Peptides against a protein of PDB entry 2V3S. Designs and how they scored, part 78

Target 1, 95 residues: chain A of PDB entry 2V3S
Amino acid sequence: PISLVLRLRNSKKELNDIRFEFTPGRDTAEGVSQELISAGLVDGRDLVIVAANLQKIVEEPQSNRSVTFKLASGVEGSDIPDDGKLIGFAQLSIS

## One batch from the design tools (peptide; made by RFdiffusion4, then SolubleMPNN)

Design b2_p23_6_s4 (from b2_p23_6, 14 letters changed)
Fold by OpenDDE base, seed 1:
Structure b2_p23_6_s4 (fold): chain B 95 residues (1-95), chain A 23 residues (1-23)
Amino acid sequence: as target 1 above (95 residues)
Amino acid sequence: SREERRKRLKEQREKYGPAARPP
């Protein structure tokens, strides 16, 4: 399986590394993204963007070691999105 | 497995708290 890290801020604005595995052929990007949402680690509005970027990183992990993307949930927040600080952004990376 | 992953995700949810979302 592919060992992944989803780095994003929680409700207290703390940056955390969420670790999980992805098994090609068994798991789907959308399915695992839904698990992250069901666990309360990702906002449901971010299903599409998380799934898209998860698919990107697992299809070619050697070329896509890290991907940073804008969260839909972050756009409506009070804080101005900032990819450098991962405000309104999240990052997926290979462990 | 999916069950194992779910368990690990829940453990991390307990540790780090819920995802951020707009009010």
Scores: peptide ipSAE 0.817, ipTM 0.961, DockQ to the pose 0.906
Fold by OpenDDE base, seed 2:
Structure b2_p23_6_s4 (fold): chain B 95 residues (1-95), chain A 23 residues (1-23)
Amino acid sequence: as target 1 above (95 residues)
Amino acid sequence: SREERRKRLKEQREKYGPAARPP
C-alpha cells in the first residue's frame, strides 16, 4: 500500500497531518476521499478536488511526491488563501 | 483494509478535531 499524508488545517486553524494508506487496484480516489469526509476530516465540498489530487499522486507516487491544491471550502473562509501556509489549501504527500 | 483505515481516520478525528468549514 501507499502511505499518504493529508496536511490541512482543522476548525481551530491548527495544521495537522492526517495519515492513511491507499492500495492501488483495490481503493479508488473517490472512495477514500469519501472516507475522509465521512470521518469529518475533510469538508464535503472538497470531495472533487481531494479526489482529483489523490488520483494524481497515486498514479505515479515515485514521481508525484507532493501535491498542494486549493480547497473549495476555503474560498468563503475568513482568511485569505495562502498555499505556503496551507490556508484554504491542503497538501497530499507520500510519507 | 478499509475497516482499519476508517478506524485510524476516526482516531485522528478524535485527536485533531473536525475539518475546517467556512462560516
Scores: peptide ipSAE 0.818, ipTM 0.961, DockQ to the pose 0.921
Fold by OpenDDE base, seed 5:
Structure b2_p23_6_s4 (fold): chain B 95 residues (1-95), chain A 23 residues (1-23)
Amino acid sequence: as target 1 above (95 residues)
Amino acid sequence: SREERRKRLKEQREKYGPAARPP
């Protein structure tokens, strides 16, 4: 399986590394993204963007070691989005 | 397995707290 890390800020604005595995051929990007949402680790509005970027990283994990993307939920927030600080952004990477 | 992954995600939810939510 592919060992992944989702770096994302929680409700207290703390940046945490959420670890999970992905098995190509068995798991789907959308399915695992839904599990992240069901666990309460990702906002439901971010399903599409998380799934899209998860798909990108798992299709070529040797080439796509890290991807940073804008969250849909971040647009509605009071804080100004900042990819460098991962405010309104999240990062997926190969551990 | 999927079940094991869900358990690990739940553990991390307990550790890190809930996802950020827009106001």
Scores: peptide ipSAE 0.817, ipTM 0.961, DockQ to the pose 0.915
Fold by OpenDDE base, seed 3:
Structure b2_p23_6_s4 (fold): chain B 95 residues (1-95), chain A 23 residues (1-23)
Amino acid sequence: as target 1 above (95 residues)
Amino acid sequence: SREERRKRLKEQREKYGPAARPP
């Protein structure tokens, strides 16, 4: 399986690394993204963008060691989105 | 397995708290 880390901020604006595994041929990007949402770790509005980037990284894990993407839930947040600070952004990486 | 992944995600949710969301 592919060992992944989802780095994003929680409700207290703390940056955390959420770890999970993905098995190609058994798991789907959308299915695992739904599990992250069901666990309360990802906002439901971010299903599309998380699934798209998860698909990208698991397709070519050696070429795409890390991907950073804009969250739909962060667009209308109190803070201005910033990919460097991961405000309104999240990052997926191979651990 | 999916069940084991779900369990580990729940544990991390308890540790780190809920996802951020707009007010």
Scores: peptide ipSAE 0.817, ipTM 0.961, DockQ to the pose 0.899

Design b2_p23_7_s1 (from b2_p23_7, 10 letters changed)
Fold by OpenDDE base, seed 3:
Structure b2_p23_7_s1 (fold): chain B 95 residues (1-95), chain A 23 residues (1-23)
Amino acid sequence: as target 1 above (95 residues)
Amino acid sequence: ATVVDWDRETGKFDPPREVAARV
Protein backbone atom coordinates (compact mmCIF):
# COMPACT_ATOMS: atom_id res chain seq x y z
CA PRO B 1 0.00 0.00 0.00
CA ILE B 2 0.90 3.66 -0.33
CA SER B 3 1.71 5.36 2.98
CA LEU B 4 0.27 8.86 3.07
CA VAL B 5 0.23 11.83 5.41
CA LEU B 6 -2.60 14.33 5.51
CA ARG B 7 -1.42 17.50 7.23
CA LEU B 8 -4.17 19.86 8.29
CA ARG B 9 -5.46 21.86 11.22
CA ASN B 10 -8.13 20.55 13.55
CA SER B 11 -11.03 22.49 15.03
CA LYS B 12 -8.65 23.96 17.61
CA LYS B 13 -6.43 25.14 14.75
CA GLU B 14 -3.72 22.70 15.82
CA LEU B 15 -1.61 21.15 13.08
CA ASN B 16 -1.96 17.38 12.76
CA ASP B 17 -0.23 14.82 10.58
CA ILE B 18 -2.68 12.01 9.89
CA ARG B 19 -0.87 8.92 8.64
CA PHE B 20 -2.89 6.35 6.71
CA GLU B 21 -2.63 3.84 3.90
CA PHE B 22 -4.09 3.69 0.41
CA THR B 23 -4.15 0.49 -1.62
CA PRO B 24 -4.45 0.98 -5.38
CA GLY B 25 -6.98 -1.34 -6.97
CA ARG B 26 -8.87 -1.73 -3.70
CA ASP B 27 -9.33 1.85 -2.53
CA THR B 28 -10.65 4.82 -4.48
CA ALA B 29 -9.85 8.47 -3.92
CA GLU B 30 -13.54 9.25 -3.57
CA GLY B 31 -14.11 6.43 -1.09
CA VAL B 32 -11.17 7.27 1.14
CA SER B 33 -12.12 10.94 1.08
CA GLN B 34 -15.56 9.99 2.33
CA GLU B 35 -13.92 7.98 5.11
CA LEU B 36 -11.85 11.02 6.10
CA ILE B 37 -15.05 13.01 6.43
CA SER B 38 -16.84 10.28 8.38
CA ALA B 39 -13.87 10.10 10.76
CA GLY B 40 -14.21 13.82 11.45
CA LEU B 41 -10.83 14.60 9.92
CA VAL B 42 -12.08 16.52 6.90
CA ASP B 43 -15.00 18.90 6.46
CA GLY B 44 -17.75 17.57 4.22
CA ARG B 45 -17.49 20.65 2.03
CA ASP B 46 -13.97 19.58 1.09
CA LEU B 47 -14.91 16.23 -0.45
CA VAL B 48 -14.28 17.33 -4.03
CA ILE B 49 -10.91 18.99 -3.49
CA VAL B 50 -9.59 16.25 -1.21
CA ALA B 51 -10.66 13.51 -3.61
CA ALA B 52 -9.09 15.30 -6.57
CA ASN B 53 -5.75 15.74 -4.84
CA LEU B 54 -5.77 12.27 -3.33
CA GLN B 55 -6.32 10.89 -6.83
CA LYS B 56 -3.46 13.00 -8.13
CA ILE B 57 -0.96 11.79 -5.56
CA VAL B 58 -1.88 8.09 -5.73
CA GLU B 59 -1.89 7.85 -9.52
CA GLU B 60 1.75 8.98 -9.70
CA PRO B 61 3.21 8.80 -6.18
CA GLN B 62 6.80 8.85 -7.42
CA SER B 63 6.26 12.16 -9.21
CA ASN B 64 3.73 13.77 -6.90
CA ARG B 65 5.48 13.51 -3.55
CA SER B 66 3.46 16.34 -2.04
CA VAL B 67 0.38 18.35 -2.98
CA THR B 68 -1.01 21.38 -1.16
CA PHE B 69 -4.52 22.56 -1.88
CA LYS B 70 -7.08 25.12 -0.79
CA LEU B 71 -9.99 23.93 1.31
CA ALA B 72 -13.50 25.05 0.46
CA SER B 73 -14.24 25.11 4.19
CA GLY B 74 -11.51 27.68 4.75
CA VAL B 75 -12.80 30.30 2.33
CA GLU B 76 -15.49 31.65 4.66
CA GLY B 77 -13.33 31.38 7.75
CA SER B 78 -12.19 34.29 9.85
CA ASP B 79 -8.51 33.57 9.27
CA ILE B 80 -6.70 34.63 6.13
CA PRO B 81 -5.88 31.60 3.97
CA ASP B 82 -2.17 30.81 3.91
CA ASP B 83 -0.64 27.80 2.17
CA GLY B 84 2.62 28.14 4.07
CA LYS B 85 0.91 27.97 7.43
CA LEU B 86 -1.78 25.59 6.16
CA ILE B 87 -4.55 27.96 7.14
CA GLY B 88 -7.45 27.18 4.86
CA PHE B 89 -5.14 24.71 3.13
CA ALA B 90 -4.24 21.06 3.58
CA GLN B 91 -1.35 18.95 2.36
CA LEU B 92 -1.09 15.35 1.19
CA SER B 93 2.33 13.76 0.99
CA ILE B 94 3.98 10.40 0.52
CA SER B 95 5.37 9.11 3.80
CA ALA A 1 2.57 19.00 14.45
CA THR A 2 0.93 16.09 16.25
CA VAL A 3 1.45 12.79 14.46
CA VAL A 4 -1.52 10.45 14.48
CA ASP A 5 -1.79 7.00 12.95
CA TRP A 6 -5.23 6.33 11.53
CA ASP A 7 -6.35 2.76 10.98
CA ARG A 8 -9.04 3.10 8.35
CA GLU A 9 -10.27 -0.45 8.85
CA THR A 10 -10.93 -0.12 12.58
CA GLY A 11 -11.41 3.64 12.67
CA LYS A 12 -9.01 3.89 15.60
CA PHE A 13 -6.28 6.44 16.17
CA ASP A 14 -2.85 6.13 17.72
CA PRO A 15 -2.57 8.00 19.93
CA PRO A 16 -6.27 8.06 20.76
CA ARG A 17 -8.06 11.33 20.16
CA GLU A 18 -11.40 12.94 20.77
CA VAL A 19 -13.43 12.97 17.59
CA ALA A 20 -16.73 14.58 16.74
CA ALA A 21 -19.70 12.35 16.05
CA ARG A 22 -19.28 10.34 12.88
CA VAL A 23 -21.62 11.11 9.99
Scores: peptide ipSAE 0.707, ipTM 0.908, DockQ to the pose 0.452
Fold by OpenDDE base, seed 1:
Formats: sequence, structure tokens, C-alpha cells
Structure b2_p23_7_s1 (fold): chain B 95 residues (1-95), chain A 23 residues (1-23)
Amino acid sequence: as target 1 above (95 residues)
Amino acid sequence: ATVVDWDRETGKFDPPREVAARV
């Protein structure tokens, strides 16, 4: 399996590194993204963007070592989105 | 950043964390 890290802020705005596995041929990007939402790790509004970026990293894990993307849930938040601080952004990387 | 291991098969976290109602 592919060992991944999802770095994003929780509801308390604390940065977390969520480590999990993805098995090609068994898992799908959308399926795992739905699991992330069900686990309370990702906002349901972010299904599309998380799935798209998860697909990107798992299709070429040796080349796409890290991807940072804007969350739909962060657009209308009180804080200004910032990819450097991962405010309104999340990051997927190969562990 | 706080490192958390997520076991997708069991749904458990290490270290354990509070989880809201699952969707």
C-alpha cells in the first residue's frame, strides 16, 4: 500500500498530520475521501477537491510527492486562506 | 503538527481522539 499523510487543520485550527494507507486496485480516491469525511477529518464540502488531489498523488506517487490544494470549506471562513500556513488549504504527501 | 495514525479498517486513531458523529 501507499503510505500517505494528510496535513490539515482541525476544528480548533490546530495542524494535524493524518497518516493512512491507500491500496491501489482496492481503494478509490473518492471512496477514501468519503471515509475521511465520515471520520470527521475532512469537511463534506471538500469531497471533490480531496478526491481529485488524492487521485493525483496515488496515480504517480514517485513523481507527485506532495500536493497542496484549496479547500472549498475554507473560502467563506473567517480566516484568509493561506497555502503557506495551510489556512483554508490542505496538503497530501507520500510518507 | 500533531501526528495521528488513522487505521481505516477499524476507524481507530493513534493517539486516540474525540470523534464527532460519523457521516
Scores: peptide ipSAE 0.707, ipTM 0.908, DockQ to the pose 0.449
Fold by OpenDDE base, seed 2:
Structure b2_p23_7_s1 (fold): chain B 95 residues (1-95), chain A 23 residues (1-23)
Amino acid sequence: as target 1 above (95 residues)
Amino acid sequence: ATVVDWDRETGKFDPPREVAARV
């Protein structure tokens, strides 16, 4: 399996590194993204963007070692989006 | 950043984390 890290801020705005595995051929980007949402780790509004980037990283993990992307849930939030601080952004990387 | 291991099969976290509710 592919060992991944999803770095994003929780509801308390605390930065967390969520480590999990993805098995190509058994798991799907959309399926795992839905699991992330069900687990309360990802906002439901971010299904599309998370799934797209998860797909990107797992299809070529040797080339796409890290991807940072803007969250739909962060666009209209009180905090100004900042990719460096992962405010309104999340990051997927190969562990 | 706080490192959390997420076991997708069991749904458990290590270390445990506070979760309000599951969707």
Scores: peptide ipSAE 0.708, ipTM 0.909, DockQ to the pose 0.468
Fold by OpenDDE base, seed 5:
Structure b2_p23_7_s1 (fold): chain B 95 residues (1-95), chain A 23 residues (1-23)
Amino acid sequence: as target 1 above (95 residues)
Amino acid sequence: ATVVDWDRETGKFDPPREVAARV
């Protein structure tokens, strides 16, 4: 399996590195993204963007070592989005 | 950042963390 890290701020704005596995041929980007939401790790509004970036990193993990992307859930918040601080952004990387 | 291992099969975290009930 592919070992991944999702770097994302929780509801208390604390930065967490969530380590998990993805098995090509058994898992799908859409399915695992739904699991992330069900586990309370990702906001439901971010299904599309998380699935798209998860697909990108797992289809060519040797080339796509890290991807940072803007969250739909962070757009309307009081905090100004910042990719450097991962405010309104998340990051997927190969462990 | 706090490092957390997530077992997708069991739904458990290491170390344990406060999370909303699973949907």
Scores: peptide ipSAE 0.706, ipTM 0.908, DockQ to the pose 0.444

Design b2_p23_7_s2 (from b2_p23_7, 11 letters changed)
Fold by OpenDDE base, seed 5:
Structure b2_p23_7_s2 (fold): chain B 95 residues (1-95), chain A 23 residues (1-23)
Amino acid sequence: as target 1 above (95 residues)
Amino acid sequence: ATVVNYDRETGKFDPPREVAQRV
């Protein structure tokens, strides 16, 4: 399986590195993203963007080592989005 | 950043953490 890290701020705005696995041919980006949401690790509003970027990284993990993307859930928050601080942004990377 | 290992088969976290939502 592919070992991944999702760097994402929780509801307390604390940065967490969520480590999880993805097995090509068994898992789908959409399915795993839904699992992350069901586990309370990802906001449900971010299903589409997380799945799209998860698909990108797992289809060619040796070429796509890291992807940073804007969250739908971060657009109307109290904090100004900032990709450097991962405010309103998340990052997926190969472990 | 705090490292959290998520076991997709069991749904458990290492170390344990508070969960804001569970569906």
Scores: peptide ipSAE 0.678, ipTM 0.897, DockQ to the pose 0.507
Fold by OpenDDE base, seed 2:
Structure b2_p23_7_s2 (fold): chain B 95 residues (1-95), chain A 23 residues (1-23)
Amino acid sequence: as target 1 above (95 residues)
Amino acid sequence: ATVVNYDRETGKFDPPREVAQRV
């Protein structure tokens, strides 16, 4: 399996590295993203963007070592989005 | 950053943490 890290801020704005596995051919980006949402790790509004970027990283994990993407859930917040600080952004990377 | 291992097979976290689960 591919060992991944989803770095994103929780509801307390604390940065967390969520480590999980993805097995190509068995798992789908959509399915795993839905699991992360069900577990309360990802906002449901971010299903599309998380799934798209998860697909991107797992299709070529040796080339796409890290992807940073804007969260739909971060647009409404009071904090100004910042990809460097992962405010309104999340990052997927190969462990 | 705080490292949290998420076991997709069991749904458990290591270390354990409070998360608002939707399912």
Scores: peptide ipSAE 0.679, ipTM 0.897, DockQ to the pose 0.485
Fold by OpenDDE base, seed 3:
Structure b2_p23_7_s2 (fold): chain B 95 residues (1-95), chain A 23 residues (1-23)
Amino acid sequence: as target 1 above (95 residues)
Amino acid sequence: ATVVNYDRETGKFDPPREVAQRV
């Protein structure tokens, strides 16, 4: 399996590194993304963007070691989005 | 950053944590 880290801020705006596994041929990007939402780790509004970037990283994990992407849930927030601080952004990376 | 291990099979966290929202 591929060992991944999802770095994003929780409801208290604290950074979390969520470690989880993805098995090609058994898991799907959309399926795993829905699991993360069900677990309360990802906002439901971010299904599309998380699934797209999860797919990107797992299809070529050797070349795509990290991807940072804008969250749909962050657009309507009061804080100004910032990819460097992961405000309104999340990051997926290979462990 | 706080490191959290998420077991997708069981839905459990290591270390345990409060979950604000579940679908």
Scores: peptide ipSAE 0.678, ipTM 0.897, DockQ to the pose 0.507
Fold by OpenDDE base, seed 1:
Structure b2_p23_7_s2 (fold): chain B 95 residues (1-95), chain A 23 residues (1-23)
Amino acid sequence: as target 1 above (95 residues)
Amino acid sequence: ATVVNYDRETGKFDPPREVAQRV
């Protein structure tokens, strides 16, 4: 399996590194993203963007070692989005 | 950053944490 890290802020704005596995041929990007949402690790509004970037990283893990993307859940918040601070952004990387 | 291991097979966290939201 591919060992991944999802770095994002929780509801308390604390940065977390969520480590999880993805098995090509058994798992799907959308399916795993839905699991992360059900587990309360990802906002439901971010299904599309998380699934898209998860698909990107697992299809070419050697080339796409890290991807940073804007969250739909972050656009309506009071904080100004910032990819460097991962405010309104999340990051997926190969462990 | 706080490291959290998520076991997709069991749905458990290591270390354990409060779940902020469930679908």
Scores: peptide ipSAE 0.677, ipTM 0.897, DockQ to the pose 0.516

Design b2_p23_7_s3 (from b2_p23_7, 9 letters changed)
Fold by OpenDDE base, seed 3:
Structure b2_p23_7_s3 (fold): chain B 95 residues (1-95), chain A 23 residues (1-23)
Amino acid sequence: as target 1 above (95 residues)
Amino acid sequence: ATVVDWDRETGTFDPPREVAARV
């Protein structure tokens, strides 16, 4: 399986590195993204963007070692989005 | 950053953490 890290802020604005596995041929980007939402790790509004970037990293993990992307849930938040601080952004990377 | 291992099969975390109710 592919060992991944999802770095994002929780509801208390604290940065977390969520480590999990993805098995090509058994898992789908859409399915795992739905699991992330069900687990309370990702906002439901971010299904599309998370699935798209998860697909990108797992289809070529040796080339796409890290992807940072804007969250739909962060656009109308009180804090100004910042990819460097991962405010309104999340990051997927190969462990 | 706090490092957390997520077991997708069991839905558990290591270390354990407070989480919102599952959808």
Scores: peptide ipSAE 0.710, ipTM 0.912, DockQ to the pose 0.456
Fold by OpenDDE base, seed 5:
Structure b2_p23_7_s3 (fold): chain B 95 residues (1-95), chain A 23 residues (1-23)
Amino acid sequence: as target 1 above (95 residues)
Amino acid sequence: ATVVDWDRETGTFDPPREVAARV
């Protein structure tokens, strides 16, 4: 399996590194993204962007070591989005 | 950042964390 890290802020704005596995041929980017939402780790509004970036990193894990992307859930928040601080952004990387 | 291991099969975390009920 592919060992991944999802770095993002929780509801208390605390930065967390969520480590999990993805098995090509058994898992799908869409399915695992839905699991992330069901587990309360990702906002449901972010299904599309998380699935797209998860697909990107798992299809070529040797080339795509890290991807940072804007969250739909962060756009209308009070905090200004900032990719460096991962405010309104999340990051997927190969462990 | 706080490192958390997520077991997708069992739905558990190490270390444990407060989360919304699994749907």
Scores: peptide ipSAE 0.710, ipTM 0.912, DockQ to the pose 0.444
Fold by OpenDDE base, seed 1:
Structure b2_p23_7_s3 (fold): chain B 95 residues (1-95), chain A 23 residues (1-23)
Amino acid sequence: as target 1 above (95 residues)
Amino acid sequence: ATVVDWDRETGTFDPPREVAARV
């Protein structure tokens, strides 16, 4: 399996590194993204963008070691999005 | 950052964390 880290801020704006595995041929990017939402780790509004970036990293994990992407859920927030601080952004990386 | 291991098969976390009701 591929060992991944999802770095994102929780509801208290605290940065968390969520480590999990993805098994090609058994898991799908959309399926795992739905699990992330069900677990309360990702906002439901972010299904599309998380699935797209998860697919990107798992299809070429040796080349795409890290991807940072803008969250749909962050657009309506009071804080200005900032990819460096991961405000309104999340990051997927290979562990 | 706080490191959390997520076991997708069991739906549990290490270290344990408060989890909202699942969708």
Scores: peptide ipSAE 0.710, ipTM 0.912, DockQ to the pose 0.435
Fold by OpenDDE base, seed 4:
Structure b2_p23_7_s3 (fold): chain B 95 residues (1-95), chain A 23 residues (1-23)
Amino acid sequence: as target 1 above (95 residues)
Amino acid sequence: ATVVDWDRETGTFDPPREVAARV
């Protein structure tokens, strides 16, 4: 399986690195993204963007070692989005 | 950053963490 890390801020704005596995041929980007939402790790509004970037990283994990993307849920927050601080952004990377 | 292992099969975390109710 592919070992991944999802780095994002929780509801308390604390940065977390969520480590999990993805098995090509068994898992789908859409399915795992839905699991992330069900687990309370990702906002439901971010399904599309998370799935798209998860697909990107798992299709070529050796080339796409890290992807940072803007969250739909972050746009409505009080804090200004910042990719460097992962405010309104999340990051997927190969462990 | 706080590192958390997520077991997708069991739905558990290491270390354990407070999470919202499953949708």
Scores: peptide ipSAE 0.711, ipTM 0.912, DockQ to the pose 0.445

Design b2_p23_7_s4 (from b2_p23_7, 11 letters changed)
Fold by OpenDDE base, seed 3:
Structure b2_p23_7_s4 (fold): chain B 95 residues (1-95), chain A 23 residues (1-23)
Amino acid sequence: as target 1 above (95 residues)
Amino acid sequence: ATVVNYDRETGKFDPPREVAKRV
């Protein structure tokens, strides 16, 4: 399996590194993304963007070691989005 | 950053933590 880290801020705006596994041929990017939402780790509004970037990283994990992407849930927030601080952004990386 | 191990099979966290909401 591929060991991944999803770095994003929780409801208290604290950074979390969520470690989880993805098995090619058994898991799908959309399926795993839905699990993360069900677990309360990802906002439901971010299904599409998380799934797209999860697919990107797992299809070529040797080349795509890290991807940072804008969250739909962060657009309407009061804080200004910032990819460097992961405000309104999340990051997927290979462990 | 706080490191959390998420077991997708069980839905459990290591270390345990409060979850704001679940779908």
Scores: peptide ipSAE 0.675, ipTM 0.896, DockQ to the pose 0.509
Fold by OpenDDE base, seed 5:
Structure b2_p23_7_s4 (fold): chain B 95 residues (1-95), chain A 23 residues (1-23)
Amino acid sequence: as target 1 above (95 residues)
Amino acid sequence: ATVVNYDRETGKFDPPREVAKRV
């Protein structure tokens, strides 16, 4: 399986590195993203963007080592989105 | 950053997280 890290701020705005696995041919980006949401690790509003970027990284893991993307859940928050601080942004990377 | 290991087969976290976080 592919070992991944999702760097994402929780509801307390604390940065967490969520480590999980993805097995090509068995898992789908959409399915795993739904699992992350069901586990309370990802906001439900971010299903589409997380799945799209998860698909990107797992289809070419040796070429796409890291992807940073804007969250739908971060658009109307109290904090100004900032990709450097991962405010309103998340990052997927190969472990 | 705090490292959280998520076991997709069991749904468990290391370190543990509050149950209320699960949907």
Scores: peptide ipSAE 0.673, ipTM 0.896, DockQ to the pose 0.510
Fold by OpenDDE base, seed 2:
Parts: structure tokens; C-alpha cells; sequence
Structure b2_p23_7_s4 (fold): chain B 95 residues (1-95), chain A 23 residues (1-23)
């Protein structure tokens, strides 16, 4: 399996590295993203963007070592989005 | 950053943490 890290801020704005595995051919980006949402790790509004970027990283994990993407859930917040600080952004990377 | 291992097979966290599950 591919060992991944989803770095994103929780409801307390604390940065967390969520480590999980993805097995190509068995798992789908959509399915795993839905699991992360069900577990309360990802906002449901971010299903599309998380799934798209998860697909991107797992299709070529040796080339796509890290992807940073804007969260739909981060647009409404009071904090100004910042990809460097992962405010309104999340990052997927190969562990 | 705080590292959290998420076991997709069991749904458990290591270390354990308070998370509001949506489903």
C-alpha cells in the first residue's frame, strides 16, 4: 500500500498529520475520501477537492510526492487562506 | 504538527483523539 499523510488543521486550528494507507486497485480516491469525512477528519464540503488530489498523488506517487490544495470549507472562515501555513489549505504527501 | 495514525481497517486513531464522526 501507499503510505500517505494528510496535513490539515482541525477545528481548533491545530495542525495535524493524518497518516493512512491507500491500496491501488482495491481503494478508490472517492471511497477513501468518504471514509476520511465519515471519521470526522475531512469536512464534507471538501470531498471533491480531496478526492481529486488523492487521485493525483496515488496515480504517480513517485512523481507526485506532495500536493497542496485549497479547501472549499476554508473559504467561509474568518482566517485568510494561506497555503504556506495551511490555512484554508490541506496537503497530501507520500510518507 | 501532531501525528495521528488512522487505521482504515478498524477506524481507530493512534494516539486516540476526540473526533466528531459525521457518519
Amino acid sequence: as target 1 above (95 residues)
Amino acid sequence: ATVVNYDRETGKFDPPREVAKRV
Scores: peptide ipSAE 0.677, ipTM 0.896, DockQ to the pose 0.494
Fold by OpenDDE base, seed 1:
Structure b2_p23_7_s4 (fold): chain B 95 residues (1-95), chain A 23 residues (1-23)
Amino acid sequence: as target 1 above (95 residues)
Amino acid sequence: ATVVNYDRETGKFDPPREVAKRV
């Protein structure tokens, strides 16, 4: 399996590194993204963007070692989005 | 950053954490 890290802020704005596995041929990007949402790790509004970037990283893990993307859940918040601070952004990387 | 291991097979966290809102 592919060992991944999802770095994002929780509801308390604390940065977390969520480590999880993805098995090509058994798992799907959308399916795993839905699991992360059900577990309360990802906002439901971010299904599309998380699934898209998860698909990107697992299809070419050697080339796409890290991807940073804007969250739909972060656009309406009071904080100004910032990819460097991962405010309104999340990051997926190969462990 | 706080490192959290998420076991997709069991749905458990390591280390344990407060249960977040589930959909």
Scores: peptide ipSAE 0.675, ipTM 0.896, DockQ to the pose 0.518

Design b2_p23_8_s1 (from b2_p23_8, 13 letters changed)
Fold by OpenDDE base, seed 2:
Structure b2_p23_8_s1 (fold): chain B 95 residues (1-95), chain A 23 residues (1-23)
Amino acid sequence: as target 1 above (95 residues)
Amino acid sequence: SEARREQLLAQRAKYGPAENPPV
């Protein structure tokens, strides 16, 4: 299995590393993304973008060691999006 | 995956809900 880390901010604006595994051929990017949402760790509005980037990293984990992407849930937030600070952005990386 | 589900819920308990949790 592929060990992954999803780095994103919680409701208190704290940055946390969420760890999970992905098994190619058994798991799907959309399925695992739905599990992250169901656990309350990801906003439901971010299903598409999380799934797309999860698919990107698991299809070529040796080449795509890290991907940073803009969250749909952060677009209309009070804070100005910033990929460097992961405000309105999240990051997926190989553990 | 049940194992992954338990792991995710444990982290949810530790870190709290997403910045914009599901309504």
Scores: peptide ipSAE 0.777, ipTM 0.942, DockQ to the pose 0.615
Fold by OpenDDE base, seed 3:
Order: sequence, then C-alpha cells, then structure tokens
Structure b2_p23_8_s1 (fold): chain B 95 residues (1-95), chain A 23 residues (1-23)
Amino acid sequence: as target 1 above (95 residues)
Amino acid sequence: SEARREQLLAQRAKYGPAENPPV
C-alpha cells in the first residue's frame, strides 16, 4: 500500500497531517476521498479536487511526491487563499 | 475499509473537525 499524508487546517485554523493508506487495485481515489469527508476531515465540497489530486499522486507516486491544490471550500472563506500557508489549500504527499 | 475508517475517526478525535466540516 501507499502511505499518504493530507496536510490541511482544522476548524481552529491548526495545520495537521492526516495519515492514511491507499492500495492500488483495491481502493479508488473517489472512494477514499469520500471516506475522508465522512470522517469529518474534509469538506464535502472538496470531493472533486481531493479525488483528482489523490488520483494524480497514486498513479505515479515515484514522480509525484507532493501535490498542493486549492480547496473549493476555501474560496468563499474570510481568509485570502495562500498556498504557502495552506490557507484555502491542502497538500497531499507520500509518507 | 473499516480499518481506514477507524484510523480516520481517531485522527478526527485528535485534531478536531475540518475547517469547513460536512453539512
């Protein structure tokens, strides 16, 4: 299995590393993304973008060691999105 | 999977809900 880390902010604006595994051929990017949402760790509006980037990293994990992407849920937030600070952005990386 | 679900819920308990939790 591929060991992954999803780095994103919680409701208190704290940056945390969410760890999970992905097994190619058994798991799907959309399915695992739905599990993250169901667990209350990701906003449901971010299903598409999380799934797309999860797919990207697991299809070529040797080449795509880290991907940072803009969250749909962060666009209408009070804070200005910033990829460097991961405000309105999240990051997936290989553990 | 059930194993992943348990792991994710443990982290939810530890770190709290998402900045924009599911409605």
Scores: peptide ipSAE 0.776, ipTM 0.942, DockQ to the pose 0.613
Fold by OpenDDE base, seed 5:
Structure b2_p23_8_s1 (fold): chain B 95 residues (1-95), chain A 23 residues (1-23)
Amino acid sequence: as target 1 above (95 residues)
Amino acid sequence: SEARREQLLAQRAKYGPAENPPV
């Protein structure tokens, strides 16, 4: 399986690394993204963007070691998005 | 995945809910 880390901020605006595995041929990007949402670790509005970037990293894990992307939930917030600080952004990487 | 679900819930308990958690 592929060991992944999702770096994003919680409700206290703290940056945390969420760890999970992905098994090609058994798991789907959308399915695992839905599990992250169901666990309360990702906003439901971010299903599409998380699934798209998860698919990108797992299809070529040797070349795509890290991807940073804008969250839909962040756009609707009051804070100014910042990819460097991961405000309104999240990052997926290979563990 | 039951194993992944358990792992994710443990991290939810440790780090708290997402910035914009499900209602």
Scores: peptide ipSAE 0.777, ipTM 0.943, DockQ to the pose 0.594
Fold by OpenDDE base, seed 4:
Structure b2_p23_8_s1 (fold): chain B 95 residues (1-95), chain A 23 residues (1-23)
Amino acid sequence: as target 1 above (95 residues)
Amino acid sequence: SEARREQLLAQRAKYGPAENPPV
């Protein structure tokens, strides 16, 4: 299995590393993304972007060690999006 | 996956809900 870390901010604006495994052939990017949403760790509006980037990183984990992407949920936030600070952005990386 | 679900819920309990949780 591939050990992954999803780095994103919680409701208190704290940056946290969410850890989970992905097994190619058994798991799907969309399925795991839905699990993250169901657990309350990801906004439901971010299903598409999280799934797309999860797919990207698991298909070539040696080449795509880290991917940073803009969240749909972050657009309507009070803070200005910033990829460096992961405000309105999240990051997936290989553990 | 029950194993992943348990792991994710444990982290939810630890870190709190997403910045913009599902409605």
Scores: peptide ipSAE 0.777, ipTM 0.942, DockQ to the pose 0.619

